# Peptides against a protein of PDB entry 5VJI: the designs that were tried, part 54

Target 1, 62 residues: chain A of PDB entry 5VJI
Amino acid sequence: NTLVVLHKSGLLEITLKTKELIRQNQATQAELDQLKEQTQMFIEATKSRAPQAWAKLQASLT

## One batch from the design tools (peptide; made by RFdiffusion4, then SolubleMPNN)

Design b2_p24_1_s3 (from b2_p24_1, 15 letters changed)
Fold by OpenDDE base, seed 5:
Structure b2_p24_1_s3 (fold): chain B 62 residues (1-62), chain A 24 residues (1-24)
Amino acid sequence: as target 1 above (62 residues)
Amino acid sequence: ALEEIQKLIEKVKKEVEELEEKLK
């Protein structure tokens, strides 16, 4: 059956590893996007004398 | 493309799950 063939061929292991790599890639991308957003808020806070920009940055770092 | 790989993975997962249910 399909399960036996997949296991014996090694394709099951490759499939599971591929799933994990996709998950890790997605998690890394999410962290990168968050860092980009935080960087933008930091830049805006340094340009602005308004306390609201610093408050937004602080909230993003929690 | 990642989408094609994901489709293949989902098809394989579905078949495996169906077989696992039959083995219960």
Scores: peptide ipSAE 0.027, ipTM 0.519, DockQ to the pose 0.105
Fold by OpenDDE base, seed 4:
Structure b2_p24_1_s3 (fold): chain B 62 residues (1-62), chain A 24 residues (1-24)
Amino acid sequence: as target 1 above (62 residues)
Amino acid sequence: ALEEIQKLIEKVKKEVEELEEKLK
C-alpha cells in the first residue's frame, strides 16, 4: 500500500521532517517579526518622552 | 515554493491518515 511504499522509500521520513522544518521556520519567523516590532516600539519610545510609547513597549514584553 | 511543498505534504498526510484509519 501507499504507506508501505512511502516508508520503504524514505519519503515518509522526509515528508515528516520537511513538515517539522517548515513548522520550525514559521515559528522562528514569528519570533523574528515580534522582535522587529518590539525593536520599532523601542525606537519610538526612545524618540519621545511619551509614557504611552513606553507603556506599549512594556505591554509587548510582558 | 514552500506553498507547493506544503500542498504536497498535505496530500501525502491525508493519504497516510486515511490508510492509518483503515489499519485500525
Scores: peptide ipSAE 0.028, ipTM 0.522, DockQ to the pose 0.166
Fold by OpenDDE base, seed 2:
Structure b2_p24_1_s3 (fold): chain B 62 residues (1-62), chain A 24 residues (1-24)
Amino acid sequence: as target 1 above (62 residues)
Amino acid sequence: ALEEIQKLIEKVKKEVEELEEKLK
C-alpha cells in the first residue's frame, strides 16, 4: 500500500523531518527578530540621555 | 516557497492519516 511505499522509500521520514526543520527554523527566526529589536533598542538607549529609552530596553529583556 | 512546502506536507500528512485509519 501507499503508506508502506512511503515508509520504505524514506519519503515519509523526509517529510516529517522537513516539517520539524521548518518549525525549528521559524522558532530560530523569531529569536533572531527579537534579538534584532533588542539590539536596536540598545543602540537607541546608548544614544539617548532619556531614561525612557533604557526603560523600554529593560522591558524588552524581561 | 515555504508556503508551497507546507502545503505539500499537509497534503501528505492527510493522506498518511487517512491510510493509517483504513489500516486499523
Scores: peptide ipSAE 0.027, ipTM 0.514, DockQ to the pose 0.112
Fold by OpenDDE base, seed 3:
Structure b2_p24_1_s3 (fold): chain B 62 residues (1-62), chain A 24 residues (1-24)
Amino acid sequence: as target 1 above (62 residues)
Amino acid sequence: ALEEIQKLIEKVKKEVEELEEKLK
């Protein structure tokens, strides 16, 4: 059984852990992207003083 | 022999992927 061999070799654990790390990395990247966007909206809001820009930022922070 | 190994690899990959989905 190849799965048994994979398990006994430790490669299954490594594979599963790697997949989990990839997932976590993707989630973290998404959070970073969101933060970058929020930061940009904050900058734009401070520059424009337009209520719409602040509303946009507020919506993004929810 | 190579084909058999490749088939086994693909089978294991599929099984691992299914397990990963179950484990989330």
Scores: peptide ipSAE 0.027, ipTM 0.539, DockQ to the pose 0.117

Design b2_p24_1_s4 (from b2_p24_1, 17 letters changed)
Fold by OpenDDE base, seed 2:
Structure b2_p24_1_s4 (fold): chain B 62 residues (1-62), chain A 24 residues (1-24)
Amino acid sequence: as target 1 above (62 residues)
Amino acid sequence: ALKEIQELIEKVRKEVEEKKKKEE
């Protein structure tokens, strides 16, 4: 079967490692997107005297 | 390339799962 062929060729290890790297990349990307959003809220809060903008930022940091 | 990798991962996953079921 495909599993046996992949194991013998060494591609199984590469495939499993690639799967893990994809997972890690997705997690890192989610953190990056969150940081981008928080940065944008911070920029908006600094431009505004509106307490609501600071409240939104504070809520995102909890 | 990503699609091909995903297809390969899914094939491996299915075969590993079937082997685990047979070992139970």
Scores: peptide ipSAE 0.067, ipTM 0.605, DockQ to the pose 0.084
Fold by OpenDDE base, seed 4:
Structure b2_p24_1_s4 (fold): chain B 62 residues (1-62), chain A 24 residues (1-24)
Amino acid sequence: as target 1 above (62 residues)
Amino acid sequence: ALKEIQELIEKVRKEVEEKKKKEE
C-alpha cells in the first residue's frame, strides 16, 4: 500500500513532519487572527470613552 | 504544491486508520 511505499522511501517521515508544520502554522494563524481582533478592540476602546468597549477588550484578554 | 501534499496526507491518514482498525 501507499503507506508501506512511503515508509520505505523515507517520505512518510517528511509527510508526517509536513502535517505537523501545517498544524503549527494553522495554530499560529489563529493566534495572529486573535491578536488582530484584540488590536481592533483596543483601537475602538481608545477612541471610545464608553466602558463597554473596554469591558469587551478586557473579556478578550482574560 | 500544498494541495498535493494535503492529498498525500489524506491518503496516508486513511491507510493508517485502516491499519488501526485491523489491529483493534
Scores: peptide ipSAE 0.064, ipTM 0.601, DockQ to the pose 0.082
Fold by OpenDDE base, seed 3:
Structure b2_p24_1_s4 (fold): chain B 62 residues (1-62), chain A 24 residues (1-24)
Amino acid sequence: as target 1 above (62 residues)
Amino acid sequence: ALKEIQELIEKVRKEVEEKKKKEE
């Protein structure tokens, strides 16, 4: 079967490592997306000077 | 390339799970 072939070729180990790297990349991407959103809220808060925009930013940092 | 890797991972996962079920 595919599993036996992958194990014998050494590709199983690479595949499993790749799966873990993909997971780590997804986690890092989520943190990056959160930072981008927080940056946007900061920009909006500085433009509007509205207390609500600052409150929204503060809530995102908790 | 990423899609191909994901498909390979899924095939491997299924075969590993089937083996585990047979050992139980």
Scores: peptide ipSAE 0.066, ipTM 0.600, DockQ to the pose 0.087
Fold by OpenDDE base, seed 1:
Formats: structure tokens, sequence, C-alpha cells
Structure b2_p24_1_s4 (fold): chain B 62 residues (1-62), chain A 24 residues (1-24)
């Protein structure tokens, strides 16, 4: 089967490592997107001085 | 290239999962 062939050829290890790298990349991208959102909420909070904007920012940090 | 790698990963994942189920 494909699994046996990949294991014997050494490609299984490469495939699993690639999967892990993709996972790590996706996790890092999610953290970046969260940081971008938090930064935007911070900018809006500083501009408006509205308690609601600060409450929204605080909720995003919990 | 990424699509081909993802397809290969899914094939491997499926075979590993089937093997685990047979060992249970």
Amino acid sequence: as target 1 above (62 residues)
Amino acid sequence: ALKEIQELIEKVRKEVEEKKKKEE
C-alpha cells in the first residue's frame, strides 16, 4: 500500500514533517490575524474614547 | 504543488487511520 512504500522510501517522514509545518504555519497565521484584530480594536478605542470600544478590546484579550 | 502534497497527506492519514481501526 501507499503507506508501506512511503515508509520504505523515507518519504513518510518528509510528508509528516510537511504536515506539521503546514499546521505550524496555520497556527502562526491565526495568531497574527488575532493580533491584527486586537491592534485595530486598540486603534478604534484610542480614537473614539468610547467605553464600548475599550470593553470590546478587553473582551478580546480574555 | 501544495495541493498535491495535501492530497498525499490525506491518503497517508486515511491509511494510518484504517490501520489503527484494524488494530483495535
Scores: peptide ipSAE 0.065, ipTM 0.594, DockQ to the pose 0.076

Design b2_p24_2_s1 (from b2_p24_2, 16 letters changed)
Fold by OpenDDE base, seed 2:
Order: sequence, then C-alpha cells, then structure tokens
Structure b2_p24_2_s1 (fold): chain B 62 residues (1-62), chain A 24 residues (1-24)
Amino acid sequence: as target 1 above (62 residues)
Amino acid sequence: EKEKEIQEVIDKGQELLNELKSQL
C-alpha cells in the first residue's frame, strides 16, 4: 500500500521531520513575539513616568 | 529508464532528509 511505499522510500521520515521543523519554527516565532512584546513594554515604561507601565512590565517577566 | 529515474528521486530524498536532520 501507499504507506509501505512511503516508509521504504524514506519519504515518510522526511514528512515527519518536516512537520517537526515547522512546529519548532512556530515555537521559536512565539518566543520571539513574546520578547518583542516585552521590549515594547520596556520602551513604554522608560518613556512614561507612570508606575503602572513598570508594574505591567514586571508582571510580564514573571 | 523508469527504474533509474525512481532511484534518482529516492537518492535526492535521502539527501534532503540528511539536510533536515542537520537542522534539528
């Protein structure tokens, strides 16, 4: 059957590795987006003298 | 020749697999 052919040719393993790479890429992108958000909160905290902005930043780091 | 062509595709697939493994 098709599954056996895919397994023997190595294409099944290629497919699984590709799926894992996509998953890891998405996870890394999420971490990057989180860092960008934290950086933005830091910028806003330094621009404003509002204690609420610093509290918001501190909450994001916990 | 079809069998030779199929084997070339499989060999290329194995090369791609090695490249993907090196990125994990």
Scores: peptide ipSAE 0.109, ipTM 0.613, DockQ to the pose 0.151
Fold by OpenDDE base, seed 3:
Structure b2_p24_2_s1 (fold): chain B 62 residues (1-62), chain A 24 residues (1-24)
Amino acid sequence: as target 1 above (62 residues)
Amino acid sequence: EKEKEIQEVIDKGQELLNELKSQL
């Protein structure tokens, strides 16, 4: 059984930990992308001074 | 002799695991 061999060799635990690192990296990247988008909306709101731009920013924060 | 080689691989694997854990 390949799974048993992976477990006994320690490679299963390494694989699972690697997958978890990838997952956490992806989650962190998603949060970063969201912050970047919110920052862009903030910049646009400050430039346009339009209530609609501020409303858009507010909607992204709720 | 082969058993020693296997243990060396396991020890290396454990080292890699510790490195991965340190990054979390």
Scores: peptide ipSAE 0.109, ipTM 0.611, DockQ to the pose 0.133
Fold by OpenDDE base, seed 5:
Structure b2_p24_2_s1 (fold): chain B 62 residues (1-62), chain A 24 residues (1-24)
Amino acid sequence: as target 1 above (62 residues)
Amino acid sequence: EKEKEIQEVIDKGQELLNELKSQL
């Protein structure tokens, strides 16, 4: 069957490793996006003299 | 001839697998 052919050719293992790399890339991208958001909140907190901006940043870091 | 072609594809696949493993 197709699965046996994929296994014998090595393509199954390549596919599994590729899927894992994609997963890791997505996880890293999510962490980067979170850091970018936190950085933006920090910038806004430093510009704002309002305590609410600092409270929002603190909540995001938990 | 077909066997040779298939083996070349397998060998290339194994090379790609090693490269992917090194990136993990």
Scores: peptide ipSAE 0.116, ipTM 0.621, DockQ to the pose 0.133
Fold by OpenDDE base, seed 1:
Structure b2_p24_2_s1 (fold): chain B 62 residues (1-62), chain A 24 residues (1-24)
Amino acid sequence: as target 1 above (62 residues)
Amino acid sequence: EKEKEIQEVIDKGQELLNELKSQL
């Protein structure tokens, strides 16, 4: 039985841990992307000097 | 001989598992 062999060899656990690492990496990447977006909104707010751009940034932080 | 080869794969797998666990 392949599943039994995978379990006994530890490869099943490796697979599960790898999946969890990928998930955590994706979550961290999403947070990083959000920060990048917020940074971009900050840059745009400083360039435009428009209250609307600052309001957009403010909304993204909540 | 095949048993030895299987054990080598298992040992390598356990090593990789430990490395993965260290990153969590």
Scores: peptide ipSAE 0.119, ipTM 0.630, DockQ to the pose 0.166

Design b2_p24_2_s2 (from b2_p24_2, 15 letters changed)
Fold by OpenDDE base, seed 5:
Structure b2_p24_2_s2 (fold): chain B 62 residues (1-62), chain A 24 residues (1-24)
Amino acid sequence: as target 1 above (62 residues)
Amino acid sequence: SLEKEIQEVIEKGKELLEKLKSQL
């Protein structure tokens, strides 16, 4: 069957490895995006000097 | 068999791809 052919050709291993790398890349990107958002909230908190802005940042870090 | 024929096509494709990569 097709699965056996893909396995014997080595393409199945490459495909599975590629899928895992994509997953890891997506996870790392999500962490990076979260850090960017937290950085923005930190910048806004320092500008406003309002307790509400610092509370919002603190909530995002937990 | 069909499986063997497909395998031969895949291997030929891989060979051609490697040759193309070596030209880059």
Scores: peptide ipSAE 0.034, ipTM 0.522, DockQ to the pose 0.137
Fold by OpenDDE base, seed 3:
Structure b2_p24_2_s2 (fold): chain B 62 residues (1-62), chain A 24 residues (1-24)
Amino acid sequence: as target 1 above (62 residues)
Amino acid sequence: SLEKEIQEVIEKGKELLEKLKSQL
C-alpha cells in the first residue's frame, strides 16, 4: 500500500520530521514574540519611568 | 533511473532536515 511505499522510500520519515520542525518553529516563534513584547514593555517602562508602565511589565512576566 | 533519482532527492532531503534540526 501507499503507506508502506512511503515508509520504505524514506519519504514518510521526511514528512513526519518536517511536521515536527514546523511545530518546533511555531513554538520557538511564539517564545520569541513574547520576548520581543516583554523587551518593548521594558524599554517603554525605562523611558516613561511611570509606575503604571512598570506594573504592566511586572504583570507580563508572571 | 527514476528510482535512483527519487532516492537521491530523498537522501538530500534527509540531510537538509538534519541541518535544520541542528539549528533548533
Scores: peptide ipSAE 0.030, ipTM 0.506, DockQ to the pose 0.118
Fold by OpenDDE base, seed 1:
Structure b2_p24_2_s2 (fold): chain B 62 residues (1-62), chain A 24 residues (1-24)
Amino acid sequence: as target 1 above (62 residues)
Amino acid sequence: SLEKEIQEVIEKGKELLEKLKSQL
């Protein structure tokens, strides 16, 4: 059947590994986006000097 | 032949995977 052919050819391994790499890339991008957001909250906290801005930053780190 | 074309696609796929791995 098609699945056996895909497995024996190596195409299944390529497909599964590609999907995993895409997943890892997306996870890394999400972590980067979170860090960017936290950095922005830090910048805003330093600018505003408002306790609420620092509270928002602290909440994001918990 | 069809077999040759399939093999070429597989080899190209492997090459692309190695490039993707190097980007992680």
Scores: peptide ipSAE 0.030, ipTM 0.508, DockQ to the pose 0.150
Fold by OpenDDE base, seed 2:
Structure b2_p24_2_s2 (fold): chain B 62 residues (1-62), chain A 24 residues (1-24)
Amino acid sequence: as target 1 above (62 residues)
Amino acid sequence: SLEKEIQEVIEKGKELLEKLKSQL
């Protein structure tokens, strides 16, 4: 059947690995975006010295 | 032949997969 052909050719492995790489890329991008946001909150906290800005930063780190 | 063309596509796919792996 078609599944056996895909497995024997190696395309199934390539397809599954590609899907996993896409998932990992999306997860890594989300972590990067979170770090960017945390960095921006840190910059704002240092500039304003406002307690609210530090509170926002602390909340983002939990 | 169609069989040869399919094999060429598979090999190209494997090469691209290795490039993607090197980026992670």
Scores: peptide ipSAE 0.029, ipTM 0.497, DockQ to the pose 0.167

Design b2_p24_2_s3 (from b2_p24_2, 12 letters changed)
Fold by OpenDDE base, seed 4:
Structure b2_p24_2_s3 (fold): chain B 62 residues (1-62), chain A 24 residues (1-24)
Amino acid sequence: as target 1 above (62 residues)
Amino acid sequence: SLAEEIQKVIEKAQKLLQELLSQL
C-alpha cells in the first residue's frame, strides 16, 4: 500500500519532518503576531494617554 | 499573463522546498 511505499522510500520521514516544521512555523508566526499586536497596543497607549488603552495592553500580557 | 503567474508560483514552490530541505 501507499504507506509501505512511503516508508521504504524514506519519504514518510521527510513528510513527517515537513509537517513538524510547518507546525513549528505556525506556532512561531502566532507568537510573532501576538508581539506585533502588543507593540501596536503599546504605541496606541502612549499616543492616546487613555487608561483603556493601557488596560487592553495589560490584559494582553497575561 | 496566466502563464507568467503559474511560473511565479512554481518558482516560489521550488524555493520553499529548498528551504525545507535545508532544515532537515
Scores: peptide ipSAE 0.024, ipTM 0.425, DockQ to the pose 0.047
Fold by OpenDDE base, seed 5:
Structure b2_p24_2_s3 (fold): chain B 62 residues (1-62), chain A 24 residues (1-24)
Amino acid sequence: as target 1 above (62 residues)
Amino acid sequence: SLAEEIQKVIEKAQKLLQELLSQL
């Protein structure tokens, strides 16, 4: 049984931990991308002085 | 010197490996 061999060798634990680290990295990257987008909307809102731009920013902060 | 630069690269690599291991 391959699963038993992986478990006994310690490779299963390493593999699972690696997958979790990758997941966490992806989640952090997604949050960073969202923040970058929100920052851009803020910059555009300050430049345009248009109420629609501020409304768009507010909607993104929900 | 080139030898000193190589040693610095090795030390940085070793540190990075230890950091990765500490996260497991």
Scores: peptide ipSAE 0.025, ipTM 0.368, DockQ to the pose 0.030
Fold by OpenDDE base, seed 2:
Structure b2_p24_2_s3 (fold): chain B 62 residues (1-62), chain A 24 residues (1-24)
Amino acid sequence: as target 1 above (62 residues)
Amino acid sequence: SLAEEIQKVIEKAQKLLQELLSQL
């Protein structure tokens, strides 16, 4: 069957590794986006000095 | 020239493929 052919050719291993790399890339991007958001909240908190802005930042860190 | 730019693109693509293969 097709799966056996993919396994014997080595393409299955490459396909699975590629899928894992894509997953890792997506996870890393999500972490970067979170850090960017937290950085923005910090910047806004320092500018406004409003208690609600600091509370928002604190909530994001939990 | 256009030919030189195409060659640069091909070389960059080849380098990227090599980098991807090194991560497998």
Scores: peptide ipSAE 0.021, ipTM 0.386, DockQ to the pose 0.036
Fold by OpenDDE base, seed 1:
Structure b2_p24_2_s3 (fold): chain B 62 residues (1-62), chain A 24 residues (1-24)
Amino acid sequence: as target 1 above (62 residues)
Amino acid sequence: SLAEEIQKVIEKAQKLLQELLSQL
């Protein structure tokens, strides 16, 4: 069957590895997005000097 | 690896932000 052919050809391993790489990429992207958000909150805190902005940043880091 | 290096950069940046906040 198709699954056996994919396994024997090595394509199944490649497919599964690709899926894992995509997952890892997504996880890394999420961490980058979090850092971007934290950086933006830091920038806003420095601009506004408002304690609320610093509180938002602090909450994101805990 | 690239992923490991990116993770290190992220962690360092987050730590620096926390340190800055702790000084306020």
Scores: peptide ipSAE 0.024, ipTM 0.441, DockQ to the pose 0.015

Design b2_p24_2_s4 (from b2_p24_2, 12 letters changed)
Fold by OpenDDE base, seed 1:
Structure b2_p24_2_s4 (fold): chain B 62 residues (1-62), chain A 24 residues (1-24)
Amino acid sequence: as target 1 above (62 residues)
Amino acid sequence: DEEEKIKKVIEEAQELLQKLLSQL
């Protein structure tokens, strides 16, 4: 069957590893996006000195 | 069954890979 062929050829392992790498890439991108957002909130907080901006930043770090 | 699970994994991996490649 297809499972046996994929396993013996090594393509199953490659496929599973590829899917895992894609998942890791997505997770890393999400972390990067979060850091970018936190950086922007930090910039806005330093510019405005408004308590609301600092509160928003603090909430993002918790 | 296991064969259907593998087909699904391959399909999902291919779709995600195509999306990533399109973003480069």
Scores: peptide ipSAE 0.032, ipTM 0.559, DockQ to the pose 0.104
Fold by OpenDDE base, seed 3:
Structure b2_p24_2_s4 (fold): chain B 62 residues (1-62), chain A 24 residues (1-24)
Amino acid sequence: as target 1 above (62 residues)
Amino acid sequence: DEEEKIKKVIEEAQELLQKLLSQL
């Protein structure tokens, strides 16, 4: 039985932990991407000085 | 059954690992 072998070898624990770490990495990456996007909107808002760009930034931060 | 469950877990882990590797 593959499950028994994986459990006894410790590979099941490693597999499950790896899955969890990858999930956490994905979540962190999503947060990072959001921050990058917000940073870009901030840069564009400061350059354009247009109220529309600031409104877009404000909407992203809520 | 438990064998099918573990196969699914491994498959999901492999898919996630491939996605992670693609981001590096």
Scores: peptide ipSAE 0.036, ipTM 0.560, DockQ to the pose 0.106
Fold by OpenDDE base, seed 5:
Structure b2_p24_2_s4 (fold): chain B 62 residues (1-62), chain A 24 residues (1-24)
Amino acid sequence: as target 1 above (62 residues)
Amino acid sequence: DEEEKIKKVIEEAQELLQKLLSQL
């Protein structure tokens, strides 16, 4: 069957490892996107000098 | 059970393999 062939060829292990790497990549990308958003809020806070902008940034960092 | 877990892993692996093959 397909499973036996995939296992014996090593392709099953590669496939499962690939799934895990994709998951890890997606998690890292999400963290990067969050950091980018926080950076933008920091930039806006420095420009506006408004306490509300700093409060928004602080809330994002918790 | 463990058999059901194995079946799910195989199914997910097959789905991924098909997606990868379709991208080649």
Scores: peptide ipSAE 0.051, ipTM 0.555, DockQ to the pose 0.122
Fold by OpenDDE base, seed 2:
Structure b2_p24_2_s4 (fold): chain B 62 residues (1-62), chain A 24 residues (1-24)
Amino acid sequence: as target 1 above (62 residues)
Amino acid sequence: DEEEKIKKVIEEAQELLQKLLSQL
């Protein structure tokens, strides 16, 4: 069957590895987006003298 | 069955790969 052919050819391993790499890429992108958001909150906190902006930043880092 | 599950995994991986390539 197709499973046996994919396994013997090595394509199953490649497919599963590719899927995992895509998943890891998505996770890394989410971490990058979080860092970008935290950076923006930091910039806003430095521009504003409002305690609320610093509170938002602190909450994002916990 | 297991064969159908693997076919589905391949299809999903292909779709995600196409999306990734379009972002480069």
Scores: peptide ipSAE 0.031, ipTM 0.553, DockQ to the pose 0.111

Design b2_p24_3_s1 (from b2_p24_3, 13 letters changed)
Fold by OpenDDE base, seed 1:
Structure b2_p24_3_s1 (fold): chain B 62 residues (1-62), chain A 24 residues (1-24)
Amino acid sequence: as target 1 above (62 residues)
Amino acid sequence: SEDEKLLELIEKTKKEIEEKVKKE
C-alpha cells in the first residue's frame, strides 16, 4: 500500500515530522496570540485607568 | 481520467498518513 511505499522511501518520516512541527508551531502561535492579547489589555488598562480594565488583565494572566 | 485517479491516490495516501499519526 501507499503507506508502505512512503515508509520505505523515507517520505513518511518527513511527512510525520512536518505534521509535528506544524502542531508545535500552532501551539507556539497560540501562546504568542495570548501574549498579544494580554499586551493589548495592558495598553487599554493604562489608557483608561479603569479598575475594570485592570481586572480583565489580571484575569487573563491567571 | 488520469487527474481523477491521481486525486484518488492522494486521498488514499492522506487517510493512511492520518491513521498513522493517530496511533503515534
Scores: peptide ipSAE 0.033, ipTM 0.554, DockQ to the pose 0.065
Fold by OpenDDE base, seed 2:
Structure b2_p24_3_s1 (fold): chain B 62 residues (1-62), chain A 24 residues (1-24)
Amino acid sequence: as target 1 above (62 residues)
Amino acid sequence: SEDEKLLELIEKTKKEIEEKVKKE
C-alpha cells in the first residue's frame, strides 16, 4: 500500500499540508487580485472626477 | 515500459491521496 508507505515516511503529511497551502494561496491571490482591481477603479475615479466612475467603484466594494 | 509503470504508480498514489483527503 503506497499510502501506508507515504504515511510512515512522513511524506503524506507534507503532501496534504502542501495541498492545503496551495488552496490558501489561491484564496489569498484571488483577494489580492480583487484589491488590485478595486485600487485601479479608485485611481480612475480620482482622475476622471465622474460620478459614474465612483458608482462603479462603490458597486465593486459592496 | 518502465516509464509507463512509473506513470501507473503515480496515478495510483494520486487516487489514494485524493480518497484520504475526501475522508478528512
Scores: peptide ipSAE 0.031, ipTM 0.550, DockQ to the pose 0.064
Fold by OpenDDE base, seed 4:
Formats: C-alpha cells, sequence, structure tokens
Structure b2_p24_3_s1 (fold): chain B 62 residues (1-62), chain A 24 residues (1-24)
C-alpha cells in the first residue's frame, strides 16, 4: 500500500516528524501566549499597585 | 479522470498516515 511506499522512501518519517514539530510548535506558542498574558497582568499590577491586580497575577503563576 | 485518481490517492494516503499517527 501507499504507507509501505512512504515508509521505504523515508517520506513517512518526514511526515510524522513534521506533525510532531507542528505539535511542539503549537505547545510552545501556547506557552508564549500565556507568558504574554502574564506579562500584561504584571504591567497592570505595577501601574495600579492594587492588591487585586497582584493577586490575579500570582494566581496565574501558581 | 487523472485528477480524480490523484485526489483518491491523496485521500487514501492521508487516511493511512492519520491511522499510523493515531497508533503511535
Amino acid sequence: as target 1 above (62 residues)
Amino acid sequence: SEDEKLLELIEKTKKEIEEKVKKE
């Protein structure tokens, strides 16, 4: 079948590796987005100096 | 047509790859 041909040609390995890299990229992007959000909360906390803003940030980190 | 055969092959290949990935 086509899967056997892809395996023998090395394209299956490339395809699977590509999918894994995409998955890793998505995970890294999610972490980055979370960091961006935390950074924004930190900025707001430093500007407002309100305990609630710091509490919100702390809750996001722990 | 030739294009239809190519699309069929693509779909078959896609399905086989997806099944392989699911089992890993």
Scores: peptide ipSAE 0.033, ipTM 0.554, DockQ to the pose 0.064
Fold by OpenDDE base, seed 3:
Structure b2_p24_3_s1 (fold): chain B 62 residues (1-62), chain A 24 residues (1-24)
Amino acid sequence: as target 1 above (62 residues)
Amino acid sequence: SEDEKLLELIEKTKKEIEEKVKKE
């Protein structure tokens, strides 16, 4: 089958490695997005000075 | 046609790669 041909040519290994790198990149991006959200909650907490906003931030860090 | 054969091969290859990636 075509998968066997790709394996023998070495392209399968490259393809799978590329897919893994994409996955890792997506995971890193998700971590960055979470940090951005936490930063926003921190900004809101500092603006409001309300206990509820600080509670939300603290919960996000758990 | 040759174009149809190529498209069929592409779809077959795509499916096989997806299954392999899922299994790995």
Scores: peptide ipSAE 0.035, ipTM 0.559, DockQ to the pose 0.062

